Peptides against a protein of PDB entry 3PUK. Designs and how they scored, part 36

Target 1, 227 residues: chain A of PDB entry 3PUK
Amino acid sequence: ERGLKSVVWRKIKTAVFDDCRKEGEWKIMLLDEFTTKLLSSCCKMTDLLEEGITVIENIYKNREPVRQMKALYFISPTPKSVDCFLRDFGSKSEKKYKAAYIYFTDFCPDSLFNKIKASCSKSIRRCKEINISFIPQESQVYTLDVPDAFYYCYSPDPSNASRKEVVMEAMAEQIVTVCATLDENPGVRYKSKPLDNASKLAQLVEKKLEDYYKIDEKGLIKGKTQS

## One batch from the design tools (peptide; aimed at target 1 I215)

Design b2_p15_4 (made by RFdiffusion4)
Pose (drawn by RFdiffusion4):
Structure b2_p15_4 (pose): chain A 227 residues (1-227), chain P 15 residues (1-15)
Amino acid sequence: as target 1 above (227 residues)
Amino acid sequence: ESLEELEEEMEELNE
């Protein structure tokens, strides 16, 4: 099947689980709010065992150290989600697990990355960005994770216009991961209609996905595709 | 370019 959640599942399995799967052994997977919704969206937690995950646990709440099991961190590049990882490795009196495998749902800010590039420890065996920043609600419908996006797009023009841009970029980069997961580099068009916001956004997506496929690293897609 | 550098840093980190 080619359901949107089937496509995403095919990505997670190959880009995350298989990428650190060691045939004979199992791992503990850690999730933040987003990745929880993402995984619950495209599979049952039963399917995880077959993928080398014996236990899943929330990265937010404190957890008991299992220094003989390797950890699979499947999280977003969020300050909260990352600060929690730094609690397990490095500063201080650490560690909690035998090894660390980090998989970011999206591009990691240099700011956050530096905070973990230091307290690195020999543990962090891998740090990848897989570029999946959306929810496969239905086999043909997707939703983003841009909190309070509607309000900060149609609010007046007061003080909180600086956040409108923050929301506009968050939508743009997050939309780009939808195209990248579908292995599509589509042409961009907007409606040029009410308030003309699709124009500003269409430009951000166009610019960002040009920069994106200048780096992919999957090498499957470059230049505009038939979409 | 910043993202390429970041990928390089991650490759180094993965070593």

Design b2_p15_4_s1 (made by RFdiffusion4, then SolubleMPNN; from b2_p15_4, 11 letters changed)
Fold by OpenDDE base, seed 2:
Structure b2_p15_4_s1 (fold): chain B 227 residues (1-227), chain A 15 residues (1-15)
Amino acid sequence: as target 1 above (227 residues)
Amino acid sequence: DKRKELLKKMKEISS
């Protein structure tokens, strides 16, 4: 049995590092809050060195230009992370790096994507969405990164209903990325009492799984699996 | 279709 951490690392290696790897070339890797946690959970710095990463930098921090090196952005598709990227490449004279490879952990909204295209398209060598939005903890355990999930899901205040739905949607998306990473389409099991949150989440996950596996890379529908 | 959308986006960014 391969642990979830190893599976996640293997996927990142294949989807990100192998995708942009060039023999003899070193890159600077830019991480945000989520991807820092993600990589910390499934690899060591020595692993990153083996993949051609010389240094890792926090995308939110002010950084000195290294204009002769290409940058690998492994980031979440958020306004904050995208804005930081845009600042790195927004001006031709002030580009911090030679070029950019961008790998988003999830679907990048069209608004953000269009913003990138409009301002930095010439600097981008690769842009890909890899669909890993969870943190592996154990062989069969992962954690979700959804801000204020606990508060909104268990809030008795009706005014939080809309936010609760957004949180549930986000959690469902992240769970689906686990299934995608494991190449599984499992049945969903849950405890519904005392609240109906688990049932709602399960329904969202099932719906999203159906959408995801409606057509795969080979144009086939994947049946239910046991995991 | 999410797959088609992704492919389209990738094509656009690479062009």
Scores: peptide ipSAE 0.026, ipTM 0.635, DockQ to the pose 0.506
OpenDDE base, seeds 1, 3, 4, 5: peptide ipSAE 0.026, 0.023, 0.024, 0.025; ipTM 0.656, 0.633, 0.634, 0.631

Design b2_p15_4_s2 (made by RFdiffusion4, then SolubleMPNN; from b2_p15_4, 9 letters changed)
Fold by OpenDDE base, seed 4:
Structure b2_p15_4_s2 (fold): chain B 227 residues (1-227), chain A 15 residues (1-15)
Amino acid sequence: as target 1 above (227 residues)
Amino acid sequence: EERKKRLKEMEELSK
C-alpha cells in the first residue's frame, strides 16, 4: 500500500503503538470523535488487536472501571477530551484504569497540559503529541476536521470574519500535520480567488511550516522539499 | 524554543 492511509497508519503504529508496546500487555484504548474517524479511515479492528488493544472505548461515554488494565488515550487536545481524561484519573475517586498512556493528535494548549500535570501526572506513563490532525480519504487525498470550514471561508458576511480566521488557522495547522507526516516541507503555491482565501491560507501554512521545521519532534531543521 | 520546552515537559511527565 502506497496511499496516504497506509502512511498514516504507519505513523500511528510507530508513534503510538510501538511507543507504548509492552510484551504480553493489553490495553484499553480511549478515542474521541476525531480519533475514531482517524483510525476508522486507516485501520481495522484486527489491526488494533495486533497492536495489543483489547477494546476501544469512547472517552465521552460513561465507562466502568477496569483497574487492572492500562489505558491508551489517543485523543485530540480539546477541553472536552481532556476533561474526560481528568475524570478518569484526576478525581478523588478511584482511578478507572491502572495507568495512562496519552497521545495527542496535535499541540496541547498550555492550559490543558498544566491541568493534566497538576492532577494526573502520577498516573501517566507516557505523554506525547504525534501531530496527526487530518483524515486520509484517498490514496493521495485527505480531509480536514474543521467544522463549517467551507461555510465561513466562502461567507461574504463580515460578521463571520473572526470565525473565518479561526477556521483558516485550524486548516493551516492540519495541513502542516500532513506535511509533517509525509516528512515534507513544500513550497506553497496557490491560485488567487475573489475572496483570496487561498492566499490567506497559503500564508498561514507557510508560517506554520516555518515554525514547525525550525524545531520538529526530533529537533531537526529541514529545508524545503518538492512534493 | 517553545516547542523544545513543551517536548521536555512532556518527556518529564512521561517518567
Scores: peptide ipSAE 0.150, ipTM 0.831, DockQ to the pose 0.816
OpenDDE base, seeds 1, 2, 3, 5: peptide ipSAE 0.097, 0.128, 0.097, 0.079; ipTM 0.799, 0.822, 0.799, 0.783

Design b2_p15_4_s3 (made by RFdiffusion4, then SolubleMPNN; from b2_p15_4, 11 letters changed)
Fold by OpenDDE base, seed 2:
Structure b2_p15_4_s3 (fold): chain B 227 residues (1-227), chain A 15 residues (1-15)
Amino acid sequence: as target 1 above (227 residues)
Amino acid sequence: DERKKRLELMKEISE
């Protein structure tokens, strides 16, 4: 169907579902706000059932324990999502699930990672970062999930300069995840605007691409590709 | 390399 959606689904299937698949085993999958949107954009419930997911739960909601089942956490590396995970496994007596497989959509900050390691390491069977931080719309179209991006990027107020940089950094990171998903290392092309935001973003993307392809999961360095 | 170190740490947790 739509090229980018299929690529994203294939990536998730390989990086997440195939990675933790066990024959005859069903898992509960925990999603946050972003991953709910992500999966909704590229798969159906029937697809998830085929991958061994019996139930999808919102990580933010209070959930009843299912202690005999393992849980697949497909979540963003945010304090809110991580805190919800920690509540599920932080206490031995109150563990909601048998064990956890954690797949982050992006780089998990060391502070959050260390917090998880310190409190719940024994409950974790797998922890991986899969680097998908965008929503596919069409074959070559995606949306970025950066709150207030428009507001800060186009704000004439100098007091918002720091926030603008943070937003642009986040956007650049998400664009890199698209490239990684597509197995591309593109030359960045942009149209200059009066505020030169496109140029700044391009520079950030290029820098992050270089860093990413220095060390990838396969240990390969890729040259520039067409995109 | 920080990324390499992180990957190794994640592998340790997964074991």
Scores: peptide ipSAE 0.037, ipTM 0.747, DockQ to the pose 0.838
OpenDDE base, seeds 1, 3, 4, 5: peptide ipSAE 0.032, 0.035, 0.031, 0.032; ipTM 0.702, 0.733, 0.674, 0.699

Design b2_p15_4_s4 (made by RFdiffusion4, then SolubleMPNN; from b2_p15_4, 11 letters changed)
Fold by OpenDDE base, seed 1:
Structure b2_p15_4_s4 (fold): chain B 227 residues (1-227), chain A 15 residues (1-15)
Amino acid sequence: as target 1 above (227 residues)
Amino acid sequence: DERKKRLEEMKKISE
C-alpha cells in the first residue's frame, strides 16, 4: 500500500531493523503503549518475523528472563519506559536479556539519557533516536498523540494558558517528525476560525523545522519544499 | 550543535 503507512514502515525498517539485524539471529522486541500502536498501524506480525523478531513483549509487564537472547527496545523516551528498561539491565546479576538495542521514537531528555549511561551502558550495543512520534492512519492522514490536547487547546479558561503552550509544543514536535519522515520542509498552512491556536502552532512548527534541517541525522541541510 | 553532540554520544554508548 502506498502512502504514509508505507513511508513510516520503510523508515522503521531502515532505522531500526536493518540497523541491528544480524544474520540468523532472533531478538525479543519490547514495546510501550505508543510503539505498539505505531507498529500496529503500519505493519503485520509477519513483517516483524521477517525482520528477525521472534516475539513482542510489553515493556510494562513483568517478564521472565531470556538471558540467551538479545532484546530490541523500541520505545518512547518517557520516564516509565526508561525505568522499565533500567529494571531489565540495572543489576549485573539480574539482567533479563543478553544485550540491548535501544531505539527511541524521539529525542531522549538528558536526564533520562544520563541515567541510562550511568547504569546500563555496558549492556547496550546500540542506542539511537529516531523521529517518529505520530500514528499513520491513511495514505495522507496521521494522528497526533498528545494527552489532553483537545481540552487545553479549546479551553476558554486563561488559567490553562501555560498548559496550552506545552500541548502546542508537543504537537509541533510531532508534526516535525512527520515532515522528517516524509523528507520534506514544507510551507505551513492552517485554517484559523474561532481561536488563534492554529496560527501559534504553525509558528512553532516552522521554527522547529528550521532547527531540524540545520542538521539532520545524516548531517544534511535541506531547503524548503513545495507544500 | 546539540543534535550533533547527542548523535556522537549515542555512537559512543553503542561501541
Scores: peptide ipSAE 0.150, ipTM 0.819, DockQ to the pose 0.765
OpenDDE base, seeds 2, 3, 4, 5: peptide ipSAE 0.127, 0.069, 0.074, 0.034; ipTM 0.806, 0.761, 0.764, 0.714

Design b2_p15_5 (made by RFdiffusion4; failed a check: the pose's geometry)
Pose (drawn by RFdiffusion4):
Structure b2_p15_5 (pose): chain A 227 residues (1-227), chain P 15 residues (1-15)
Amino acid sequence: as target 1 above (227 residues)
Amino acid sequence: EDLEETEERNKKYFE
């Protein structure tokens, strides 16, 4: 099947689980708020065992160290989600697991990355970005994770316009991971209609996905595709 | 090596 959640599942399995899967052994997976919703969206937690995951735990709440099991961190590039990882490795009195495998849902800010590039420890065996920043709500419908996006798009023009841009970029980069997961590099068009916001956004997506496929690393897609 | 690759990717992207 080619359901939207099937496509995403095929990506997570190959880009995450298989990428650190050691046939004979199992791992503990750690999730933040987003990745929980993402995984609960495209599979049952039963399917995870077959993929090398014996236990899934919340990265937020404190956990008991299992120094003989390797950890699979499947998290977003969020300050909270990352600060929690740094609690397990490096500073201080660490560690909590035998090894660390980090998979970011989206591009990691240099600011956050540096905070883990230092307290690295031989543990972090891998740090990848897979570019999946959306929820496969239905086999043909997707939703983003841009909190309070509606308000910051139609609010007046007061002080909180600086956040509008933050929301506008968040939507743009997040939409780009939708195209990348579908292995599509589509042409961009907007409606040029009420308030003309689709124009500003259409430009951000166009610019960002040009920069994106300048780096992909999957090498499957470059230049505009038939979409 | 993976960290260097991720860093180079982020620099190119956020450039």

Design b2_p15_5_s1 (made by RFdiffusion4, then SolubleMPNN; from b2_p15_5, 7 letters changed)
Fold by OpenDDE base, seed 1:
Structure b2_p15_5_s1 (fold): chain B 227 residues (1-227), chain A 15 residues (1-15)
Amino acid sequence: as target 1 above (227 residues)
Amino acid sequence: SDLEKLEEKIKKYYS
């Protein structure tokens, strides 16, 4: 099927699976809550098998060591997920797997990255950041994963203003990752509500898009595209 | 959960 799901899958395939692929080798894949939803939205189990994944496990659960197998960690850059990884490789005697490939769904904060380097660097063969922090629903539909977004965006309580700004910024970041994934710089449209939240979010998205496309990572500055 | 569904599919595939 053509659409956002296919684009997202293609990006994951290229950025994650092709990057760590070895012919004839099977890996265990560790997922967190977000990446479980992400993969379930854009691929089938048969697709993962074709990419050399034999077992999928929840990173938050206790797992038995499989020391002869390499592990692929496809996780969010959160303290919880990182802590679970550190438990798997924090000591030489406690290593759960042969080696680790780590792929973060977003930018990993320096604090978390330094913590990983200090304790587990010898066990890590790859550590990369990709930019997928959204869930594709349909060909042109996606959902954002921002905790408590609904509550703070629609709260009439002025005391929640600062938290509302944080939520809107997080939402804007995720929208920009969609644009990056689609390789588009769209005009932003929104339906006005009694609250000015949509307008504020649109402004944040526009600003972040501008910042993103100023960075010539691909050697090409792109203009605005139709959305 | 979605993960449990995937795990179940894996088990069925290798059975």
Scores: peptide ipSAE 0.025, ipTM 0.515, DockQ to the pose 0.017
OpenDDE base, seeds 2, 3, 4, 5: peptide ipSAE 0.020, 0.025, 0.023, 0.022; ipTM 0.525, 0.524, 0.589, 0.491

Design b2_p15_5_s2 (made by RFdiffusion4, then SolubleMPNN; from b2_p15_5, 7 letters changed; failed a check: the pose's geometry)
Amino acid sequence: DDLKKLEERIKKYYS

Design b2_p15_5_s3 (made by RFdiffusion4, then SolubleMPNN; from b2_p15_5, 7 letters changed)
Fold by OpenDDE base, seed 4:
Structure b2_p15_5_s3 (fold): chain B 227 residues (1-227), chain A 15 residues (1-15)
Amino acid sequence: as target 1 above (227 residues)
Amino acid sequence: SDLEKLEEKIKKYYA
């Protein structure tokens, strides 16, 4: 399948499952709200089994320890998800799992990362950011997981201006992760009327794309692609 | 929630 879902799955497979795969080893996978949606959009349970996942658990729930198994945390870099992880490994005597592999869907803020490092570093076998902060819906369609995005973007209330900016920044970041996932540096097109939201978002995306490709692991600045 | 739905699917799959 050549659709976005297939691309996303392939990316997850390579960046997450292949990265932590050990022959004959099964892992428990911990998901949050976003990664549940993400995986649900691009794979089946059978696919996860093939990748060595024996059980999927909700990170937000209080779970019984399975101390003999390693855990794969595929989570968003949110305080809520990180706090749940910290509860699993924060106490030496109360570790829920043997070890942790952490894969964040996006950039983990230094504050959260430092908190993890300070309390759980010895339990972490891998920590990686995979930069998939979108949900593939169709072959060429994705959805952004930005709470209240529509409300703030289209709010005429000036009091929402700051929140609008935050939302647009988050959307721009997620769009860039799509581009990164697809290995594309698209020319951004927008319709300016009636609101400047599209223009502003376009500018943010362009800026972030430039920044991304400048700092890309390959050190390659890619030209604009047709998209 | 989507998470609850997935959990339910998982439960059904392993049952």
Scores: peptide ipSAE 0.025, ipTM 0.589, DockQ to the pose 0.019
OpenDDE base, seeds 1, 2, 3, 5: peptide ipSAE 0.022, 0.024, 0.020, 0.022; ipTM 0.494, 0.509, 0.478, 0.551; seed 3 fails the geometry check

Design b2_p15_5_s4 (made by RFdiffusion4, then SolubleMPNN; from b2_p15_5, 8 letters changed)
Fold by OpenDDE base, seed 2:
Parts: sequence; C-alpha cells; structure tokens
Structure b2_p15_5_s4 (fold): chain B 227 residues (1-227), chain A 15 residues (1-15)
Amino acid sequence: as target 1 above (227 residues)
Amino acid sequence: SSLDELEEKIKKYYS
C-alpha cells in the first residue's frame, strides 16, 4: 500500500512538475512556509533535481536575480506569499526571473488573483491551483496546517467564536484536500467531545465533500468509501 | 523554521 506521502508526491509531480516540464529546462523553485513543509514531508532533494529543479529558494527572503531562468512558484494563496511574488515581477526593470509558473496549494481568492493579473500577467506562463493543503506524516496520517487551531477550538471565550469557525473551516478544507488527493469520499466518523467541535467539523467536511464531488468535471458521483 | 531546515538541507546537498 502506497503511503500518503507517495500519493502526495505523485500528485505534486503530476500537477506541478509534469505540468510545467520542458525538456532540458531547469527552473528555480520558490517555496513558502507551508510548501517547504509539504515537500520536506514527501520528497528528497534528489527527487526535485530529477524534476528539473536546480535551486530552491525561500520566497520570503531577498534573492539575487537570475534573469535567464524561469521560476516555479509553489506557494500558498496568502497575501504574504503573493506579495513576495509580486515583488519579483512587479516592475519590468526589476524582474528577478525570466518568467513564472505559479501553482497554488489551494483556491486563490479573487482579490489576490486580480492583484496578480493586474501587475504581472505577462510574466506568468502558468497559474494553477492544485488543492493540497495538508502535510502527510504516515500512510494514513496527515497534519493540518492551521495556526492556533488548538487555542481557538478549545477556547471557552465567546469572543473567539468567529475565529473558531474560521479555523474549523480551514481544517475542513484541508481534510477535503486529502480526500480529493486520495480520490475518496469517506463516510465521516468522529468522537463526540464536550465542545461539539468534532460534530461541527464533521458537518463542514461532509458539506465540502458534497460540493467537491458535485463540481467534479468527471461527473462521477462516487459513493462513500470504506476508508 | 521549516524553511530554514530545507535551506540547510539544500546547502548541504549543493555544497
């Protein structure tokens, strides 16, 4: 049984590397905090070299221009990561790279997308959302990347209710990305807790799964899987 | 940070 790590790697390879691969072409890859963790969890540097990545750079750091090379941005759709991208291509005179391929780990909000489109559309060769927002740990184990999730989910303070909902939404989204990656529509199971967080999360996951499979272009309504 | 760790790995790999 191929572990979750291998599935995630295969997804990234197909959705990102194969999508922008050109024979004999090397790219610089720009990563943010999440995608660094993601790739670290499911691949080695040798794997990235095989995919035509010569150098990996932190998108948040100041970097020297390499104007002759194209850049592969594998980043989360956050204002911080997008702003860093825009700094690389915002002005014609200050372009750090020859062109950009952008792959977002999740849905990019229209506000961010429009900002990109308005400023540097000519530099972008590809822009795609790949829908991977989790970190694989083991064959059937993954971790969620939701900051302060524990604090807000278990906070008794009513003032945190709004933030709790946002956190749960983010968690649900990440769980759905796992299901999508595995091509599964699981029956959601949970253990009840005093704060009913598990129930709320389960409902969100179920709703998002339903939405995902309804929108699936393949029109394949999959039944519930046993996983 | 995870980025720092990756950068270190990268540096070690290319050094």
Scores: peptide ipSAE 0.017, ipTM 0.518, DockQ to the pose 0.019
OpenDDE base, seeds 1, 3, 4, 5: peptide ipSAE 0.016, 0.016, 0.016, 0.017; ipTM 0.497, 0.518, 0.509, 0.484

Design b2_p15_6 (made by RFdiffusion4)
Pose (drawn by RFdiffusion4):
Structure b2_p15_6 (pose): chain A 227 residues (1-227), chain P 15 residues (1-15)
Amino acid sequence: as target 1 above (227 residues)
Amino acid sequence: EDLEETEERNKKYFS
């Protein structure tokens, strides 16, 4: 099947689980709020065992160290989600697991990355960005994770316009991961209609996905595709 | 090596 959640599942399995899967052994997977919703969206937690995951735990709440099991961190590039990882490795009196495998849902800010590039420890065996920043709500419908996006798009023009841009970029980059997961590099068009916001956004997506496929690293897609 | 690759990718992207 080619359901939207099937496509995403095929990505997670190959880009995350298979990428650190050691045939004979199992791992503990850690999730933040987003990745929980993402995984609960495209599979049952039963399917995870077959993928090398014996236990899934919340990265937020404190956990008991299992220094003989390797950890699979499947999290978003969020300050909270990352600060929690740094609690397990490096500073201080660490560690908590035998090894660390980090998979970011989206591009990691240099600011956050540096905070973990230092307290690195030999543990962090891998740090990848898989570029999946959306929810496969239905086989043909997707939703983003841009909190309070509606308000910050139609609010007046007061003080909280600086956040509008933050929301506008968050939507743009997050939409780009939708195209990248579908292995599509589509042409961009907007409606040029009420308030003309789709124009500003259409430009951001166009610019960002040009920069994106200048780096992909999957090498499957470059230049505009038939979409 | 993976960290260096991720860093180079982020520098190119956020440039």

Design b2_p15_6_s1 (made by RFdiffusion4, then SolubleMPNN; from b2_p15_6, 6 letters changed; failed a check: a repeat of another design)
Amino acid sequence: SDLEKLEEKIKKYYS

Design b2_p15_6_s2 (made by RFdiffusion4, then SolubleMPNN; from b2_p15_6, 6 letters changed)
Fold by OpenDDE base, seed 3:
Structure b2_p15_6_s2 (fold): chain B 227 residues (1-227), chain A 15 residues (1-15)
Amino acid sequence: as target 1 above (227 residues)
Amino acid sequence: DDLEKLEEKIKKYYS
């Protein structure tokens, strides 16, 4: 299938599940708010079972230790999710699982990464960023995860100008992750509004796409696609 | 089903 949901699932399967799969081994998977929504949008529980996941747990909830099983953390690189991980494997607490595989949906800031490394590096078997920061809704529709985006984009208060810029950057980055997931460099189209939000966002997306496709992961230069 | 249940639990946590 060529739908966005199937493409997202395929990327997760290759980047996460195939990366840590071991024959005959089952894992517990820990999810946060974003990754729960993400997986819910593009797969079924049966799909996860086929990938070697026996149990799904909420990372924010207190959980009983399952010390004989390895854990797959599929989480966003947020302080909240990272702190929960650290409680599971940190030196101040008894380890809840045998070992951890960590897959972040976005770039993990150095500050958070260093915090993890300093506390529980010996427990981590894999740490990878997979760069999926959007939720597919339909075959051609997705939503962005940018808190308070509507408020800042449409606020008439000049004091919000700096925050508006940050929000625009975040949205642009997430749109680029969609393009990267689809392996496309599309032309950007928009309708102008009095506030010029669409125009500003389009410019940011175009710039980020140009930067991304200068050299791809395989060292190839890609031109613009017609999507 | 399990994913949906988990999503609801997470939503409640943030509420």
Scores: peptide ipSAE 0.028, ipTM 0.612, DockQ to the pose 0.024
OpenDDE base, seeds 1, 2, 4, 5: peptide ipSAE 0.021, 0.024, 0.013, 0.022; ipTM 0.577, 0.519, 0.413, 0.508; seeds 1, 4 fail the geometry check

Design b2_p15_6_s3 (made by RFdiffusion4, then SolubleMPNN; from b2_p15_6, 6 letters changed)
Fold by OpenDDE base, seed 3:
Structure b2_p15_6_s3 (fold): chain B 227 residues (1-227), chain A 15 residues (1-15)
Amino acid sequence: as target 1 above (227 residues)
Amino acid sequence: DDLEKLEEKMKKYYS
């Protein structure tokens, strides 16, 4: 299928599950708010079972140790999710699982990564970023995860101008991750509004796409597609 | 099924 959901699932399967799969081995998977929504949008529990996941757990909830099993953390690189991981494997607490595989949906800031490394490095078997920061809704529709985006984009208060720019950058970055997931460099189209939010966002997306496709992951220069 | 249940729990947690 060529739908966005199937493409997202295929990317997760190759980047996460195929990366850590061992024949005959089952893992517990820990999810946060974003990754719960993400997986719910593009797969079923039966799909996860086929990938070697026996149980899914909420990372924010207090959980009983399962010390004989390895854990797959599929989480966003946020302080909240990272802190929960640290509680599972940190030196101040008894380890809840045998070992950890960590897959971040976005770039993990150095500050958070260093915090993990300092506390839990011996427990981590894999740590990878996979760059999926959107939720597919339909074959051609997705949603972005940018807190307070509506408020800052449409606020008439000049004091919010700096935050508006941050929000616009975040949205643009997430749109680019969609393009990267689809392996496309589309032309950007928009309708102008009095606040020019669409125009500003379009410019940011175009710039980021240009930067991304200067050299792709395989070292190839990729031209614009017609999507 | 389990994913849907978990999603609902997560929604409640952040509400």
Scores: peptide ipSAE 0.024, ipTM 0.597, DockQ to the pose 0.023
OpenDDE base, seeds 1, 2, 4, 5: peptide ipSAE 0.024, 0.021, 0.026, 0.020; ipTM 0.524, 0.518, 0.590, 0.519; seeds 1, 4 fail the geometry check

Design b2_p15_6_s4 (made by RFdiffusion4, then SolubleMPNN; from b2_p15_6, 8 letters changed)
Fold by OpenDDE base, seed 2:
Structure b2_p15_6_s4 (fold): chain B 227 residues (1-227), chain A 15 residues (1-15)
Amino acid sequence: as target 1 above (227 residues)
Amino acid sequence: DSLKKLEEKIKKYYS
């Protein structure tokens, strides 16, 4: 049974490790909070070693330079993670590593991308978005990493309506990444009572799925899959 | 917390 964990691992292996793999080359891998959880959910340290990762480091921590080694950044496209990356390569004299491979778990905002391009372009060997923004738990179960999702979705305070929409949007995006990972375009099922949150989320997911498959590089519009 | 867990796993592997 190919559980969701194995599918996620396979995608990461193909999209990240195989993409930057060089024979005989070891890399330091930098992780943030989300990618730490992600990798912990779908692989072991031995798996990472097999993929040419010698050391895993927390991107948020101060780290000693290892200038002879290239770094693999597997991080979320957040200001915090990007800022930490920029600190590693922002100064020519103080580069932490030889070069960087950057793999974002989701779409990187243009503002962040431009910031990276402006300051560290010469140090970057690869920059790619792999679109995995969920944590696999079981074969058919995943969790979303949206801070304060519960609070805003169930807040009775009308002042939180705008934040609720932002949270719902983020959740929808993450769900779409699951579908993309599984190569599925599912029909969305939901229970609407007692709140309409599920209906709203379903609509957002459907819209984003449509957008995703319309722009799919393969030019193939996938029909609804049975899932 | 997840980072700590990963760090612990790493430490166990390299020790």
Scores: peptide ipSAE 0.015, ipTM 0.432, DockQ to the pose 0.018
OpenDDE base, seeds 1, 3, 4, 5: peptide ipSAE 0.007, 0.014, 0.000, 0.000; ipTM 0.401, 0.387, 0.340, 0.328; seeds 4, 5 fail the geometry check

Design b2_p15_7 (made by RFdiffusion4)
Pose (drawn by RFdiffusion4):
Parts: C-alpha cells; structure tokens; sequence
Structure b2_p15_7 (pose): chain A 227 residues (1-227), chain P 15 residues (1-15)
C-alpha cells in the first residue's frame, strides 16, 4: 500500500531502526512528545519488537540506568528533548546506557548540537537527521507540529509579529520534510489571494527545499520532480 | 551552513 503512513513507516524503518539494527540484540527506544505521536500514527507498538526495540520509554521523565543495553534516541531537535539526552550522557556522574544512537526528526540547530558535541562521550555512536516533521493523520492527509500557528498568522500587527516569522519558517521547513519523505522536489505556487501570506510562505519553502536537496545525502532526488 | 553541519555529523559518526 502507498498510504501516507505507509510511506513514513517505510522511512522510519530503513532510516532509523535498520540503520542501527544489530540482528542478534535488542535496544531501548526513547521518544519525546512529537516522536510518540509520529510512531503511534504509523504503527502499533507491537511492530517495534520485530524492529529491534524491546522497550520504549519517555525521554522526559527520569528513567533507571540500563548500562548493558544500547539506547535509540528518536527525538526532535528540541531544547527540552536534547537537554534530557545530556542528562544521560556526559555531565554529570553519568552514564545511563551502554551506547547512544541519536535520530533527529529534523535538522539540528548548531546551538543545540554543540551542547551535545562537547559532552559527547565515546557513547554516541551515531547522530543522524532523517527529516520527518509531520504526522500522517490519514493515508492522504498530513498535519504539522507548529504550536499556535493559526493565531500568530492572523493576529493584528502588534509586538508578537516577530514570532509570526518563527511560525512561518517552522511551517516552511516542516513542509519541506513532507516533500523529502515523499521523495518529491515539487514546483512551488501560491494562491495570491486573501492577505497574500501563501506568497511569503511559498518563497520560504522554495528557498529551503533548494538548500535542502543541495545536501540530502540520500541522493535519490535533485532538481524539480514531476509534482 | 547545512553542508557544514553534515560534515560535522560525519565526523561525529566516525568517532
């Protein structure tokens, strides 16, 4: 099947689970708020065992160290989600697991990355960005994770216009991971209609996905595709 | 900038 959640599942399995899957052994997977919703969206937690995950746990709440099991961190590049990882490895009195495998849902800010590039420890065996920043709500419908996006797009023009841009970029980059997961590099068009916001956004997506496929590293897609 | 980030990630994965 080619359901939107099937496509995403095929990405997670190959880009995350298979990428650190060691045939004979199992791992503990750690999730933040987003990745929980993402995984619950495209599979049952039963399917995880077959993928080398014996236990899933919330990265937020404190956990008991299992120093003989390797950890699979499947998290977003969020300050909260990352600060929690740094509590397991490095500073201080660490560690909590035998090894660390980090998979970011999106591009990791240099600011956050540096905070883990230091307290690295030989543990962090891998750190990849897979670029899936959306929810496959239905086999043909997707939703983003841009909190309070509607308000910060139609609010007046007061002090909180600086956040409008923050929301506008968050939508743009997040939409780009939708195209990348579908292995599409589509042309961009907007409606040029009420308030003309689709124009500002269409430009951000166009610019960002040009920079994106200048790096992909999957090498499957470059230049505009038939979409 | 993203290219640099990818290089840094490669370096980190090599460690």
Amino acid sequence: as target 1 above (227 residues)
Amino acid sequence: SLKELKEELKELNEE

